# Designs tried in a protein design run: peptides against a protein of PDB entry 3J47. Part 8

Target 1, 121 residues: chain A of PDB entry 3J47
Amino acid sequence: IRLTNQLKSLKGLQSKLKDVVEYLDKVINKELPINHTILGKLQDVFNLLPNLGTPDDDEIDVENHDRINISNNLQKALTVKTNDELMVIYISNLVRSIIAFDDLIENKIQNKKIQEQRVKD

## One batch from the design tools (peptide; aimed at target 1 L17 F46)

Design b1_p11_7_s3 (made by RFdiffusion4, then SolubleMPNN; from b1_p11_7, 7 letters changed)
Fold by OpenDDE base, seed 5:
Structure b1_p11_7_s3 (fold): chain B 121 residues (1-121), chain A 11 residues (1-11)
Amino acid sequence: as target 1 above (121 residues)
Amino acid sequence: TLLEIIEQLKK
């Protein structure tokens, strides 16, 4: 019973990981627009992944040093890219909020002018 | 411009 449930959970995780790869391939191929909300959640998953290149500091076989440096450089590159993407999303939302505020002000002025015309007629 | 709009609201 316990082993069967672990195998079922692992198969479920493998299926979800495949769905993520298929999504990323479609985004890379420009078949789908980049969904920044999905990308942000994938980044949260990668930030929660234990460093796939740090076995606890007590088992450094000299052959793993190149894999550790590649994984740390990949995690650092992902973290920098994540910060830049989150900043682009933040700036885009800020610009959208400023435009929506400008449109609200313009609509308020137009409504005031229409009311002033109706009081003169 | 947004500035001209703010000046019109101030009158």
Scores: peptide ipSAE 0.028, ipTM 0.615, DockQ to the pose 0.007
OpenDDE base, seeds 1, 2, 3, 4: peptide ipSAE 0.030, 0.027, 0.025, 0.027; ipTM 0.626, 0.624, 0.633, 0.618; seeds 1, 4 fail the geometry check

Design b1_p11_7_s4 (made by RFdiffusion4, then SolubleMPNN; from b1_p11_7, 8 letters changed)
Fold by OpenDDE base, seed 2:
Structure b1_p11_7_s4 (fold): chain B 121 residues (1-121), chain A 11 residues (1-11)
Amino acid sequence: as target 1 above (121 residues)
Amino acid sequence: LLKEIIDLLLK
């Protein structure tokens, strides 16, 4: 249930991003009038985005080197955090599967004991 | 059984 909801939310985000690209293409092609309220909200979204870009290899000015190191450290921290969260989810699901398997074995042992008692009476 | 599997997951 939880993973299916995350995948559904991510697919919903991907659809919304596609609709934004299609809107921007229509505005660039002059098929739609510029809506300053939509562009303002889009600018707010871009200003809230973490710097996830490696700068494309064409502008290594010495002033960008500290920004590149900060960006790489943020990307690494997000990757590590995501891996740790996935590991905790994996271990939690594994432990639940093990408990369910132990309960199945115990139920099988109890059912066998009950059958052996009924054959002796 | 459960204890042995937990001990394998902690190794």
Scores: peptide ipSAE 0.054, ipTM 0.738, DockQ to the pose 0.010
OpenDDE base, seeds 1, 3, 4, 5: peptide ipSAE 0.029, 0.046, 0.044, 0.026; ipTM 0.630, 0.719, 0.723, 0.623

Design b1_p11_8 (made by RFdiffusion4)
Pose (drawn by RFdiffusion4):
Structure b1_p11_8 (pose): chain A 91 residues (1-28, 36-48, 72-121), chain P 11 residues (1-11)
Amino acid sequence: IRLTNQLKSLKGLQSKLKDVVEYLDKVIHTILGKLQDVFNLNNLQKALTVKTNDELMVIYISNLVRSIIAFDDLIENKIQNKKIQEQRVKD
Amino acid sequence: ELEELIEKLEE
């Protein structure tokens, strides 16, 4: 789902670029200003990425903890299944 | 490429 959403966003840019190229050819405004703003707003992320790296590490750790908890419950389920099997054999 | 086009439109 996230991927489909990202693709939609990129599609708009692609089409938008094509339109702009055609517009320029014909010319040979508000949208242009808006685009410029967006441009000004990965490069900048470079410095900002430094911080993001730290936050990514924290969210990785949290995911690991969740995985451990899920394993624990999984072990219990497996034990219950084994007990059920034993009871059936007895029967 | 888009920035260049914008520059051309400004000129």

Design b1_p11_8_s1 (made by RFdiffusion4, then SolubleMPNN; from b1_p11_8, 7 letters changed)
Fold by OpenDDE base, seed 2:
Structure b1_p11_8_s1 (fold): chain B 121 residues (1-121), chain A 11 residues (1-11)
Amino acid sequence: as target 1 above (121 residues)
Amino acid sequence: LLLKLIELYQS
């Protein structure tokens, strides 16, 4: 259930991001009038994004090297945290599956004992 | 089965 909801949320985010790209392409191509209210909200979203900038190529002064290291450390920390959270969810689901399997074995053993008693009576 | 799983995750 939780993993399915996360995948559904991620697919929803991907669809919305595609709708934003298609809107921006139509604005660039002058097919749609510039809506300053939509652009303002997009700017607010971009300002809330953590600086995840890969240094794509060429010309960053010594003051930006510390900012790049901080950005890479933040991206790494987010990736590690996400991996650890997914691991805990995986282990929790595995443990639940094993408990359900142990309960199934115990139920089979009990049913066998009841059948062996009914054949002796 | 569960005890062996707990031991595996504590290692």
Scores: peptide ipSAE 0.043, ipTM 0.713, DockQ to the pose 0.010
OpenDDE base, seeds 1, 3, 4, 5: peptide ipSAE 0.036, 0.040, 0.042, 0.031; ipTM 0.695, 0.700, 0.711, 0.673

Design b1_p11_8_s2 (made by RFdiffusion4, then SolubleMPNN; from b1_p11_8, 7 letters changed)
Fold by OpenDDE base, seed 1:
Structure b1_p11_8_s2 (fold): chain B 121 residues (1-121), chain A 11 residues (1-11)
Amino acid sequence: as target 1 above (121 residues)
Amino acid sequence: ILLKLIELYKQ
């Protein structure tokens, strides 16, 4: 249930992100007027995103070595956090499979006892 | 689990 809801939420986010890209392309191509209220809300969303360093598309200055290291450290920290979250989901699914197998064994034992009683009557 | 599995194989 939780994993299916997370996948549904992620697919919903992906669809909304595609709609935003299509809107921005129409504004760039001058097919739609610039709506400053929509643009302001998009800026607020980008300001809430962790600085997942844009891979440097092009040009300017030898002081970025500390910023590149901070971006790589943040990306590594997010990757580790995501791996720990996936490990907890994996263990939770494994435990659920073990419980479902225990319930199957119990049901099989009970069904066998019921069948042996019906053969004695 | 393991005790119930052993009981299932003993029946």
Scores: peptide ipSAE 0.034, ipTM 0.687, DockQ to the pose 0.006
OpenDDE base, seeds 2, 3, 4, 5: peptide ipSAE 0.030, 0.026, 0.026, 0.024; ipTM 0.630, 0.610, 0.574, 0.567

Design b1_p11_8_s3 (made by RFdiffusion4, then SolubleMPNN; from b1_p11_8, 6 letters changed)
Fold by OpenDDE base, seed 2:
Structure b1_p11_8_s3 (fold): chain B 121 residues (1-121), chain A 11 residues (1-11)
Amino acid sequence: as target 1 above (121 residues)
Amino acid sequence: LLLELIELYNK
């Protein structure tokens, strides 16, 4: 249930990002009039995006070195956090599989005892 | 646990 909802939300976000790209392409091609209210909201979204870009290796100004290190540290922190969350999900699923196997073994033992009793009666 | 469960399943 939780993973299916996350995948559905991510697919929904991907569809909305595609709709935004298609809108921008139509505006660039002059197929649609420029809507300054939509462009202002898109600019607000871009200003809220963490710098997750690898700096294109072509703008090494010495003032950007600290910003590059901060960006790389944020990307690394997000990657580590995601890996740790995936590890916890994996361990949780492994533990559930072991418990389900334990229940299967206990059921097998109980069924064996019932069969042995029926052969004695 | 898991190894003990496998051994118990094979008995």
Scores: peptide ipSAE 0.038, ipTM 0.671, DockQ to the pose 0.007
OpenDDE base, seeds 1, 3, 4, 5: peptide ipSAE 0.036, 0.032, 0.029, 0.034; ipTM 0.666, 0.653, 0.626, 0.694

Design b1_p11_8_s4 (made by RFdiffusion4, then SolubleMPNN; from b1_p11_8, 8 letters changed)
Fold by OpenDDE base, seed 1:
Structure b1_p11_8_s4 (fold): chain B 121 residues (1-121), chain A 11 residues (1-11)
Amino acid sequence: as target 1 above (121 residues)
Amino acid sequence: LLLDLINLYKK
């Protein structure tokens, strides 16, 4: 139940993020007028995102090439961490399915013993 | 698990 709700919430977030990208593309292509209220809310959302592109280095003078490599390394590290979390979730669901199957087998064995006892009495 | 499954099919 909890995992299915998290996957449904993530799919809902992915759909909304796609709708935001499609809106921004239409604004860039001048198909829609710039709505400053929508852009302000998007800026607030981006300011609440973990800073995927600034280590707190108060030193002016790292070439734009090293910042792109650091951002790519952090994005890769977050992708690996997310993949490991999904793997733990998958294994946990597999183990839960095996336990539920064991409980079902034990319940069938017990029910058969009870039926065999009722036929002898 | 596996032994109980085999015993369930043998009985």
Scores: peptide ipSAE 0.052, ipTM 0.718, DockQ to the pose 0.007
OpenDDE base, seeds 2, 3, 4, 5: peptide ipSAE 0.043, 0.047, 0.049, 0.044; ipTM 0.707, 0.677, 0.707, 0.694

## One batch from the design tools (peptide; aimed at target 1 L7 L17)

Design b1_p12_1 (made by RFdiffusion4)
Pose (drawn by RFdiffusion4):
Structure b1_p12_1 (pose): chain A 91 residues (1-28, 36-48, 72-121), chain P 12 residues (1-12)
Amino acid sequence: IRLTNQLKSLKGLQSKLKDVVEYLDKVIHTILGKLQDVFNLNNLQKALTVKTNDELMVIYISNLVRSIIAFDDLIENKIQNKKIQEQRVKD
Amino acid sequence: NEELDELLDEID
């Protein structure tokens, strides 16, 4: 789902660029200004990425903890299944 | 993923 959403966003840019190229050919405004703003707003993320890296580490650690908890419950389930099997054999 | 790469190439 996230991927489909990202693709839709990029699709708009691709179409928008085509339109702009055609518009410029024909000329040979508010949209242009807006685009410029967006441009000014990955490069900048480079410095900002430094911080993001730290945050990414934290969210990785959290995911690991969750995986351990899920493994614990999984072991319990497996034990219950074994007990059920033993009871059936006895029967 | 192929569509993503194609879109990025077209944008470039």

Design b1_p12_1_s1 (made by RFdiffusion4, then SolubleMPNN; from b1_p12_1, 5 letters changed)
Fold by OpenDDE base, seed 4:
Structure b1_p12_1_s1 (fold): chain B 121 residues (1-121), chain A 12 residues (1-12)
Amino acid sequence: as target 1 above (121 residues)
Amino acid sequence: IEELKKLLEEIK
């Protein structure tokens, strides 16, 4: 159930990302007017995206060195934060699985005791 | 063992 819900949520995210790409393609092709409010929100999302590429060290503009360092530090901070959040989610899932396992073992012990009582009666 | 696999699959 939980992994299926995570997979469903990830598929839902993939669909939304596809809809965003299709919207951007329509805007680039001049099929839709530029909505500055949508573009601003997309810029906010892109500024919050960890830069999932170090640009390979070949040739884009020595004039943005402070913005590139801030972007790489923000990316590293977002990647670390994402890893820490994923670790907390993983631990929470592990703890839930351990509790559910313990409850199952207890239920098996109780069911065994009930069967042993029914064989003695 | 099979009941454990079933429970793990329900949690999945």
Scores: peptide ipSAE 0.021, ipTM 0.469, DockQ to the pose 0.034
OpenDDE base, seeds 1, 2, 3, 5: peptide ipSAE 0.019, 0.022, 0.024, 0.012; ipTM 0.322, 0.580, 0.554, 0.465; seeds 1, 2, 3 fail the geometry check

Design b1_p12_1_s3 (made by RFdiffusion4, then SolubleMPNN; from b1_p12_1, 6 letters changed)
Fold by OpenDDE base, seed 4:
Structure b1_p12_1_s3 (fold): chain B 121 residues (1-121), chain A 12 residues (1-12)
Amino acid sequence: as target 1 above (121 residues)
Amino acid sequence: LSELKQLLEEIN
């Protein structure tokens, strides 16, 4: 029962991640407008990913001390490297989102000024 | 804005 529920939840997460990818593809293809609320929620998810990649140092399953230490050190090094790469991608996406938001605000301000000029003429 | 664009260029 517990394992079946975990597998069902994981399949649900996989389906939602697929829906997010399909949404992002439509946004990239300009089929849908950029939704900053969706981007903010995606950022929150990406902020949790580095914490999911830290193996809790507490699953020391006992019994192969030298090959497990090299494999765990390699896996830990690969995990740290992956977390650093994900952090760089995250910062890049955050900066792109802020730039896009600034451009949106400036475009709204300009459109408002153009409308105010057209009402005065 | 300009500083954020520069940071993005340095990261890529």
Scores: peptide ipSAE 0.130, ipTM 0.822, DockQ to the pose 0.022
OpenDDE base, seeds 1, 2, 3, 5: peptide ipSAE 0.101, 0.109, 0.106, 0.112; ipTM 0.809, 0.813, 0.810, 0.813

Design b1_p12_1_s4 (made by RFdiffusion4, then SolubleMPNN; from b1_p12_1, 6 letters changed)
Fold by OpenDDE base, seed 1:
Parts: sequence; C-alpha cells; structure tokens
Structure b1_p12_1_s4 (fold): chain B 121 residues (1-121), chain A 12 residues (1-12)
Amino acid sequence: as target 1 above (121 residues)
Amino acid sequence: IKELEKLLQEIK
C-alpha cells in the first residue's frame, strides 16, 4: 500500500515534469510566447532542485516521419493545456500572496493600536 | 479579501 502510493505519486510527478520539459522545448522553438512569470517560477523550481546531471547522450533512432505530424498536434494541444494550468497556478499564488500581505497589514495595524493603548495606561 | 478567497476556491 505505501510503496504503491509512492510509485503513483512519483509517476504523477514524472508526468508533470514531462509537461514542463515539453513547455520549455516549445518556448525554445518559438512555438509559444514566452510567459516570463511561468519562466520565473520555473527558475525558482530549478534553483531548489539539486543539480540533476544531464543524462549523457545515448541513442534514440530517427525513424518515422509520419508519426511526427500527429505527435506535433498532440504536443501542441498538451502545451496549450499546460500553459493554461501554469497560468492558473500563477494567478492562485498571486492571489494567495495578496491575501497574506493584506493579513500582514491588518496584523500590523492591530499590533500598533495595542501598543498605543499600553502607553496610555 | 472575501471575493479573492472565492476566486481562489473556484480555481482549485
């Protein structure tokens, strides 16, 4: 049970990592506009990743020019979906940061009022 | 605040 759940979580992480790689490849190929905010968050993730050394070059064969067009359309659809998901995650984190900042301001105002009362007693 | 929390819950 625990090992099966860890393997399922790892497969889910591997899928999300593949979607990020596919997004980066399309941004590199200029197939999608660069979203600087997605790129900034991705840089933050990469700065938190231990240096996972480049897997050294070993061989995947160049055979089948007719699978490339179906792969490109499915890849384009997956990348649009991933870009929308990453934008939703961005907006969610921005909203959370605004709420946390507002709560900090309110807490600071309340603490100031409490200190001003203690100086008058 | 309350409207932003609602938007955050609709995004989840």
Scores: peptide ipSAE 0.034, ipTM 0.689, DockQ to the pose 0.026
OpenDDE base, seeds 2, 3, 4, 5: peptide ipSAE 0.033, 0.033, 0.024, 0.033; ipTM 0.679, 0.673, 0.628, 0.675; seeds 2, 3 fail the geometry check

Design b1_p12_2 (made by RFdiffusion4)
Pose (drawn by RFdiffusion4):
Structure b1_p12_2 (pose): chain A 91 residues (1-28, 36-48, 72-121), chain P 12 residues (1-12)
Amino acid sequence: IRLTNQLKSLKGLQSKLKDVVEYLDKVIHTILGKLQDVFNLNNLQKALTVKTNDELMVIYISNLVRSIIAFDDLIENKIQNKKIQEQRVKD
Amino acid sequence: IDEITELIDTLE
């Protein structure tokens, strides 16, 4: 789902660029200003990425903890299944 | 445009 959404966003840019190229050919405004703003707003993320790296580490750790908890419950389930099997054999 | 098209095709 996230991927489909991202593709839609890129699609708009691709189409928007084509339109702009055609527009420029024909010319040979508000949208242009807006595009410029967006441009000014990855490069800058470079410095900002430094911080994001730290935050990514934290969210990795949280995911690891969740995985451990899930394993624990999984072990309990496996034990219950074994007990059920033993009871059936006894029967 | 070509680069973005290639990127989109790769992602699809």

Design b1_p12_2_s1 (made by RFdiffusion4, then SolubleMPNN; from b1_p12_2, 5 letters changed)
Fold by OpenDDE base, seed 1:
Structure b1_p12_2_s1 (fold): chain B 121 residues (1-121), chain A 12 residues (1-12)
Amino acid sequence: as target 1 above (121 residues)
Amino acid sequence: IDELEKLIQELE
């Protein structure tokens, strides 16, 4: 029951994350108009992520043609970094669910052996 | 993943 609910919730989260990525790809490819309400909710989700890395404030100077490439590279770096962090969180939760499942199987096997001994005495 | 879901269903 509790572990099945966690696995189901994690699969639901994975599906939602895939839908968000597919939406962002369509917006990047200009196939869909930018929806400011969806973008605001994505920004709220990003603000809840523990590692929106501040760009380390250590490199001063070069003028005016890089700001559009820096916004695209920063959006790519933030999107890639966030996708990698979400994948690490997802994998970590999956691994915790697998370990908790293995412990539950072992405990169920041990309890079954103890009950079979009590029925023989 | 699918094999773990099968094992969960056998434990419920």
Scores: peptide ipSAE 0.032, ipTM 0.464, DockQ to the pose 0.067
OpenDDE base, seeds 2, 3, 4, 5: peptide ipSAE 0.023, 0.024, 0.022, 0.022; ipTM 0.529, 0.493, 0.495, 0.525; seeds 2, 3 fail the geometry check

Design b1_p12_2_s2 (made by RFdiffusion4, then SolubleMPNN; from b1_p12_2, 5 letters changed)
Fold by OpenDDE base, seed 4:
Structure b1_p12_2_s2 (fold): chain B 121 residues (1-121), chain A 12 residues (1-12)
Amino acid sequence: as target 1 above (121 residues)
Amino acid sequence: ISELEELIKKLE
């Protein structure tokens, strides 16, 4: 029951992500007008996502070296910190899913023992 | 990994 609900929730999230991709593809293909309110909400979601690899910005623009480096180092430091915090949350959720899976295995073992006992009586 | 996938499949 708990694992089935988690899988259902994850499948629901996957469907929502697919709908977002399909929406973005329609906007890119100019089939839908750009909705700045939807894009703003998507930007908020992306700002909450761990930045899995800023490509090394070691090659873009030699002419604004002092203000851009402080902003990029701060953004990289905030990204690394956010990645570490989200990894801890991910591990915590993984551990909870493993415990719920163990409880479900134990419940199936108990149900199997009860069925085997009912076949012997 | 394969044993975990088999256990998940037995739980569906």
Scores: peptide ipSAE 0.024, ipTM 0.480, DockQ to the pose 0.054
OpenDDE base, seeds 1, 2, 3, 5: peptide ipSAE 0.024, 0.022, 0.022, 0.020; ipTM 0.589, 0.524, 0.516, 0.542; seeds 1, 2 fail the geometry check

Design b1_p12_2_s3 (made by RFdiffusion4, then SolubleMPNN; from b1_p12_2, 6 letters changed)
Fold by OpenDDE base, seed 5:
Structure b1_p12_2_s3 (fold): chain B 121 residues (1-121), chain A 12 residues (1-12)
Amino acid sequence: as target 1 above (121 residues)
Amino acid sequence: IEKLEELIKKLE
């Protein structure tokens, strides 16, 4: 029961991450209007990630037309980096659940061997 | 994931 619920929760997290990626792709392709509420929640998620590497302090004053491409490249880089960081957290939780399951299997096997030995004696 | 779900069903 507990482990099946952890795997179901992890599969649900994977589905939600896929839905976020699909939404971002539709927004990038201009198939959907930018929703400022969803964008604000994505910014909150980005601000909670421990590895917003400092934007390298490349002070370069270049007038108003390159800011859209740099902002889009930074937003793409932040989105990719976030997907990778969330994937690492997901894998880490999966590995912990697998180890805890292996320990439970081993404990059940040992308990069964002890019971089978007690029935032979 | 699917192999792990099968192992859980064999353990229940």
Scores: peptide ipSAE 0.024, ipTM 0.485, DockQ to the pose 0.062
OpenDDE base, seeds 1, 2, 3, 4: peptide ipSAE 0.012, 0.021, 0.019, 0.021; ipTM 0.463, 0.545, 0.433, 0.463

Design b1_p12_2_s4 (made by RFdiffusion4, then SolubleMPNN; from b1_p12_2, 5 letters changed)
Fold by OpenDDE base, seed 5:
Structure b1_p12_2_s4 (fold): chain B 121 residues (1-121), chain A 12 residues (1-12)
Amino acid sequence: as target 1 above (121 residues)
Amino acid sequence: IKELEELIKKLE
């Protein structure tokens, strides 16, 4: 009973993964528009996947080597993209901090000018 | 940067 339920759940997962692959093939072939929400969820799935491209060097059939290389290239591409996105966020926060510092300096200059005028009157 | 350096000089 328990093993039969696990096998049924695994077959259900395999069907859903096939539907995702078929969707991605349609997007690659430009048959469907790129959906950024689906792509984001797919990135989350790939970030949660164990490193399927570091099987310790003992026992990979030559037929799986091309699939492993594709998986590793995709994981590297996702890591680079995530790093570039984090860099853009960091630069944006740095620019905001510089603007806020500039506004603080201008406010201090204005306050100094007002005080100097009050001492001359 | 250059504008910020000029603002600092006006504060001094």
Scores: peptide ipSAE 0.021, ipTM 0.559, DockQ to the pose 0.010
OpenDDE base, seeds 1, 2, 3, 4: peptide ipSAE 0.025, 0.026, 0.024, 0.020; ipTM 0.621, 0.618, 0.616, 0.565; seeds 1, 2, 3 fail the geometry check

Design b1_p12_3 (made by RFdiffusion4)
Pose (drawn by RFdiffusion4):
Structure b1_p12_3 (pose): chain A 91 residues (1-28, 36-48, 72-121), chain P 12 residues (1-12)
Amino acid sequence: IRLTNQLKSLKGLQSKLKDVVEYLDKVIHTILGKLQDVFNLNNLQKALTVKTNDELMVIYISNLVRSIIAFDDLIENKIQNKKIQEQRVKD
Amino acid sequence: EELIDKLDKLLE
């Protein structure tokens, strides 16, 4: 789902660029200003990425902890299944 | 125009 959403966003840019190119050919405004703002707003993320890296590490650790918890419950489930099998054999 | 080509490829 996230991927589909990202594609939709990029699609708008691609179409928007085509429109802009055609517009410029015909010319040979508010949208242009808006685009410029967006441009000013990855390059900048470069410096900002330094902090993001730290935060990404934290969210990786949290995911690892969750995986361990899930394994624990999984072991209990496996034990219950084994006990059920033993009871059936006895029967 | 190059960027458009790039985005077309990404969206294919």

Design b1_p12_3_s1 (made by RFdiffusion4, then SolubleMPNN; from b1_p12_3, 7 letters changed)
Fold by OpenDDE base, seed 2:
Parts: C-alpha cells; sequence; structure tokens
Structure b1_p12_3_s1 (fold): chain B 121 residues (1-121), chain A 12 residues (1-12)
C-alpha cells in the first residue's frame, strides 16, 4: 500500500513535469504567448531545487555529467536573475524610505520655523 | 540596461 502510493505520486509528478516541458516548447516555438505568472512559478521551483551542482565525483557517467553542468548553469542563471530583480526592489524601497525620511526632516524644519515665528510675535 | 529600466518604472 505505501510503496504503491509513492509510485503513483512519483508518476503524477512525472506527468506534471512533462506538461511543463510541453508548455515551454510551445512558448519557445511562439505557439503560445509568454505567461509571466507561470514562468515566475517555474523560477520559484528552480530556486527551491537542491544544488544539482555536485554528484559526488565517484559515480557519474559522462552523459549525466554534461546534463548536470547544463542544469547547474540554468539554475545559476535563474538565481542571478532573481537576485538582480530583488536588488531592484530593494533599491527602490530604500529610495522611497530616504524620500520619506527627507520629507520628515523638512516637515520638522518647517514646524521649528513656525514655532520660532510664533515666539517672536 | 534592464535593471535601470525596471528602476525607472518602479520609481515613476
Amino acid sequence: as target 1 above (121 residues)
Amino acid sequence: NDIIEQLEKLLA
């Protein structure tokens, strides 16, 4: 019972991965428009994958080594792109925080000038 | 280039 359920779950995952590949092939061939929401979720999946980057050096056929290197280069490229996008969001939030802080300083300076004027009158 | 364009769009 448990092994049959695990095998059924693995077969279900394999089917879903095939559907994703077929979707990507149709997008590459321009048969379907790019859906940025689907691509974003796919990037999230790749960022959650364990580093495919070292099968222990002692047991891998040359054909698997090339596929692993290609997969690592893809994962690294997706991670770099995600880091660059996060950096843009971070810088923009930092700039907004600096502007809001500058507005607070200017409001404090203006309030001080108004108080100093009211004490002279 | 893409990073600068994204920054400009997010600050506008």
Scores: peptide ipSAE 0.067, ipTM 0.774, DockQ to the pose 0.022
OpenDDE base, seeds 1, 3, 4, 5: peptide ipSAE 0.023, 0.048, 0.034, 0.065; ipTM 0.615, 0.745, 0.669, 0.757

Design b1_p12_3_s2 (made by RFdiffusion4, then SolubleMPNN; from b1_p12_3, 5 letters changed)
Fold by OpenDDE base, seed 5:
Order: C-alpha cells, then sequence, then structure tokens
Structure b1_p12_3_s2 (fold): chain B 121 residues (1-121), chain A 12 residues (1-12)
C-alpha cells in the first residue's frame, strides 16, 4: 500500500514535469505567448530545488559536499540569470503597454476633434 | 507629445 502510493505520486510528478517542459518548448518556439505568472512560479520551484537535494543532515559523506555546493552555486547563478532575463521581459512588456496606452489616448483625442468638427457643420 | 500633455488635452 505505501509503495504503490509513492509510485503513483512519483508518476504524477513526472507527468506534471513533462507538461512544464512541453509548455516551455512551446514558449521557446513562439507557439505560445510568454506567461509571466507561470514563469514566476517556475522560478519559485527552481528556488526550492536546493532544498529538495539536501539529504537530511545524517548522510553528508564529505565527497558529496563539494558537488552539492557546486550544484547550489550553479543553480543560484542560473536563478539570478533567469531573474534578470524575466525582469528585462517584464520591463519590455510594461513599455509596450505604456506605448499602447499613449496610442489609445491619441486616438481618443483625434476622435474628440472629429466629433467637434461634425457638430460645427 | 508627452503622455502628461496628452492626458491634459483629453481632460480638457
Amino acid sequence: as target 1 above (121 residues)
Amino acid sequence: TDLIEQLDKLLS
């Protein structure tokens, strides 16, 4: 009973990880728009991965400590790089939203002027 | 045109 539940949970996790990879591939291929909320949640998962690879304090063989530190440093470096890339994408989308808002205001001003001309004729 | 100047023209 316990082993079958663990195997079901692991298969469920494997399926979810596959769905995440398929989503990322579609985003990379520009088949789907970048969803910042999904990328933020993936970043949170990556921030939690260092805690998933620490064996509880009872099995640190001295040969694994250097590999764990290198993995943690690489993961921190990848997380910082991903955070900077997401920040640039966020700022780019914010700037696009401001430009689209500027164009909307200009269009409203032009429409108001056209309406005022039609009331004078 | 500055966004602020455009907002002022919309509100006027």
Scores: peptide ipSAE 0.021, ipTM 0.615, DockQ to the pose 0.011
OpenDDE base, seeds 1, 2, 3, 4: peptide ipSAE 0.019, 0.020, 0.021, 0.021; ipTM 0.628, 0.606, 0.620, 0.623

Design b1_p12_3_s3 (made by RFdiffusion4, then SolubleMPNN; from b1_p12_3, 7 letters changed)
Fold by OpenDDE base, seed 2:
Structure b1_p12_3_s3 (fold): chain B 121 residues (1-121), chain A 12 residues (1-12)
Amino acid sequence: as target 1 above (121 residues)
Amino acid sequence: NDLIKQLEKILS
C-alpha cells in the first residue's frame, strides 16, 4: 500500500512536469502568449530546488557534467533575476519610508511655526 | 533593462 501510493504520486509529478515542459515549448515557439503568473510560479519552484549543480563529487559522467553546468547557469540566472526584483521592492519601500519621514519633519516644522505664531498673539 | 524601467516608474 505505501509503495504503491509513492509510485502513484511520483507518476503524477512526472505527468505534471511533462505538461509544464509542453507549455514552455509552446511559449518558446510563440504558439501561446507568455503568462507572467505561470512563469513567476515556475521561478518560485526553481528557487526552492536544491542546487542541481552540486554533484556528489564521486560520479560525474561527462554527459551529466554539461547538464549540471547548464542547470547551474539557469539557477544562477533565476537567482539574479529574483535578487533584482527584491532590490526594486527594497528601494521602493526605502523611498516610501524617506517620503513619509520627510512629511513628518515638514508637519513638525509647520506645527512649530503655528505654535510660535500663537505665542506672539 | 527591466530594473531601470521599474526604478524610473518609482521615481516618476
Scores: peptide ipSAE 0.036, ipTM 0.702, DockQ to the pose 0.021
OpenDDE base, seeds 1, 3, 4, 5: peptide ipSAE 0.017, 0.026, 0.026, 0.032; ipTM 0.544, 0.630, 0.612, 0.653

Design b1_p12_3_s4 (made by RFdiffusion4, then SolubleMPNN; from b1_p12_3, 6 letters changed)
Fold by OpenDDE base, seed 4:
Structure b1_p12_3_s4 (fold): chain B 121 residues (1-121), chain A 12 residues (1-12)
Amino acid sequence: as target 1 above (121 residues)
Amino acid sequence: KDIIEKLEKLLS
């Protein structure tokens, strides 16, 4: 049961990745207009994918070399562009964490002042 | 206010 569900999920992922590749091929071939919203969502998905390192050149069946090079160059170009977006997201999360920490300190200072007032009354 | 100045005020 667990292994069959994992295989079904992997086959579902493979089908969706194929649909994405077919969509990107149609956009590259100018058969479809560039939709920046779809490309942004695809970039977000590729950002969440662990860096599928360039498949080591050692398993390339010679018949797929051009598609694999285009896919690797696209994946590398995506990875470079996504590193810049990930840096902005990382900095934004860091700033949010710093603000939340500052608010925590301010709340502790206010609580200390309230306790000091209650001891004086 | 700098976070450092707030921490110093909390520790004082």
Scores: peptide ipSAE 0.048, ipTM 0.771, DockQ to the pose 0.011
OpenDDE base, seeds 1, 2, 3, 5: peptide ipSAE 0.033, 0.030, 0.017, 0.023; ipTM 0.733, 0.717, 0.520, 0.623

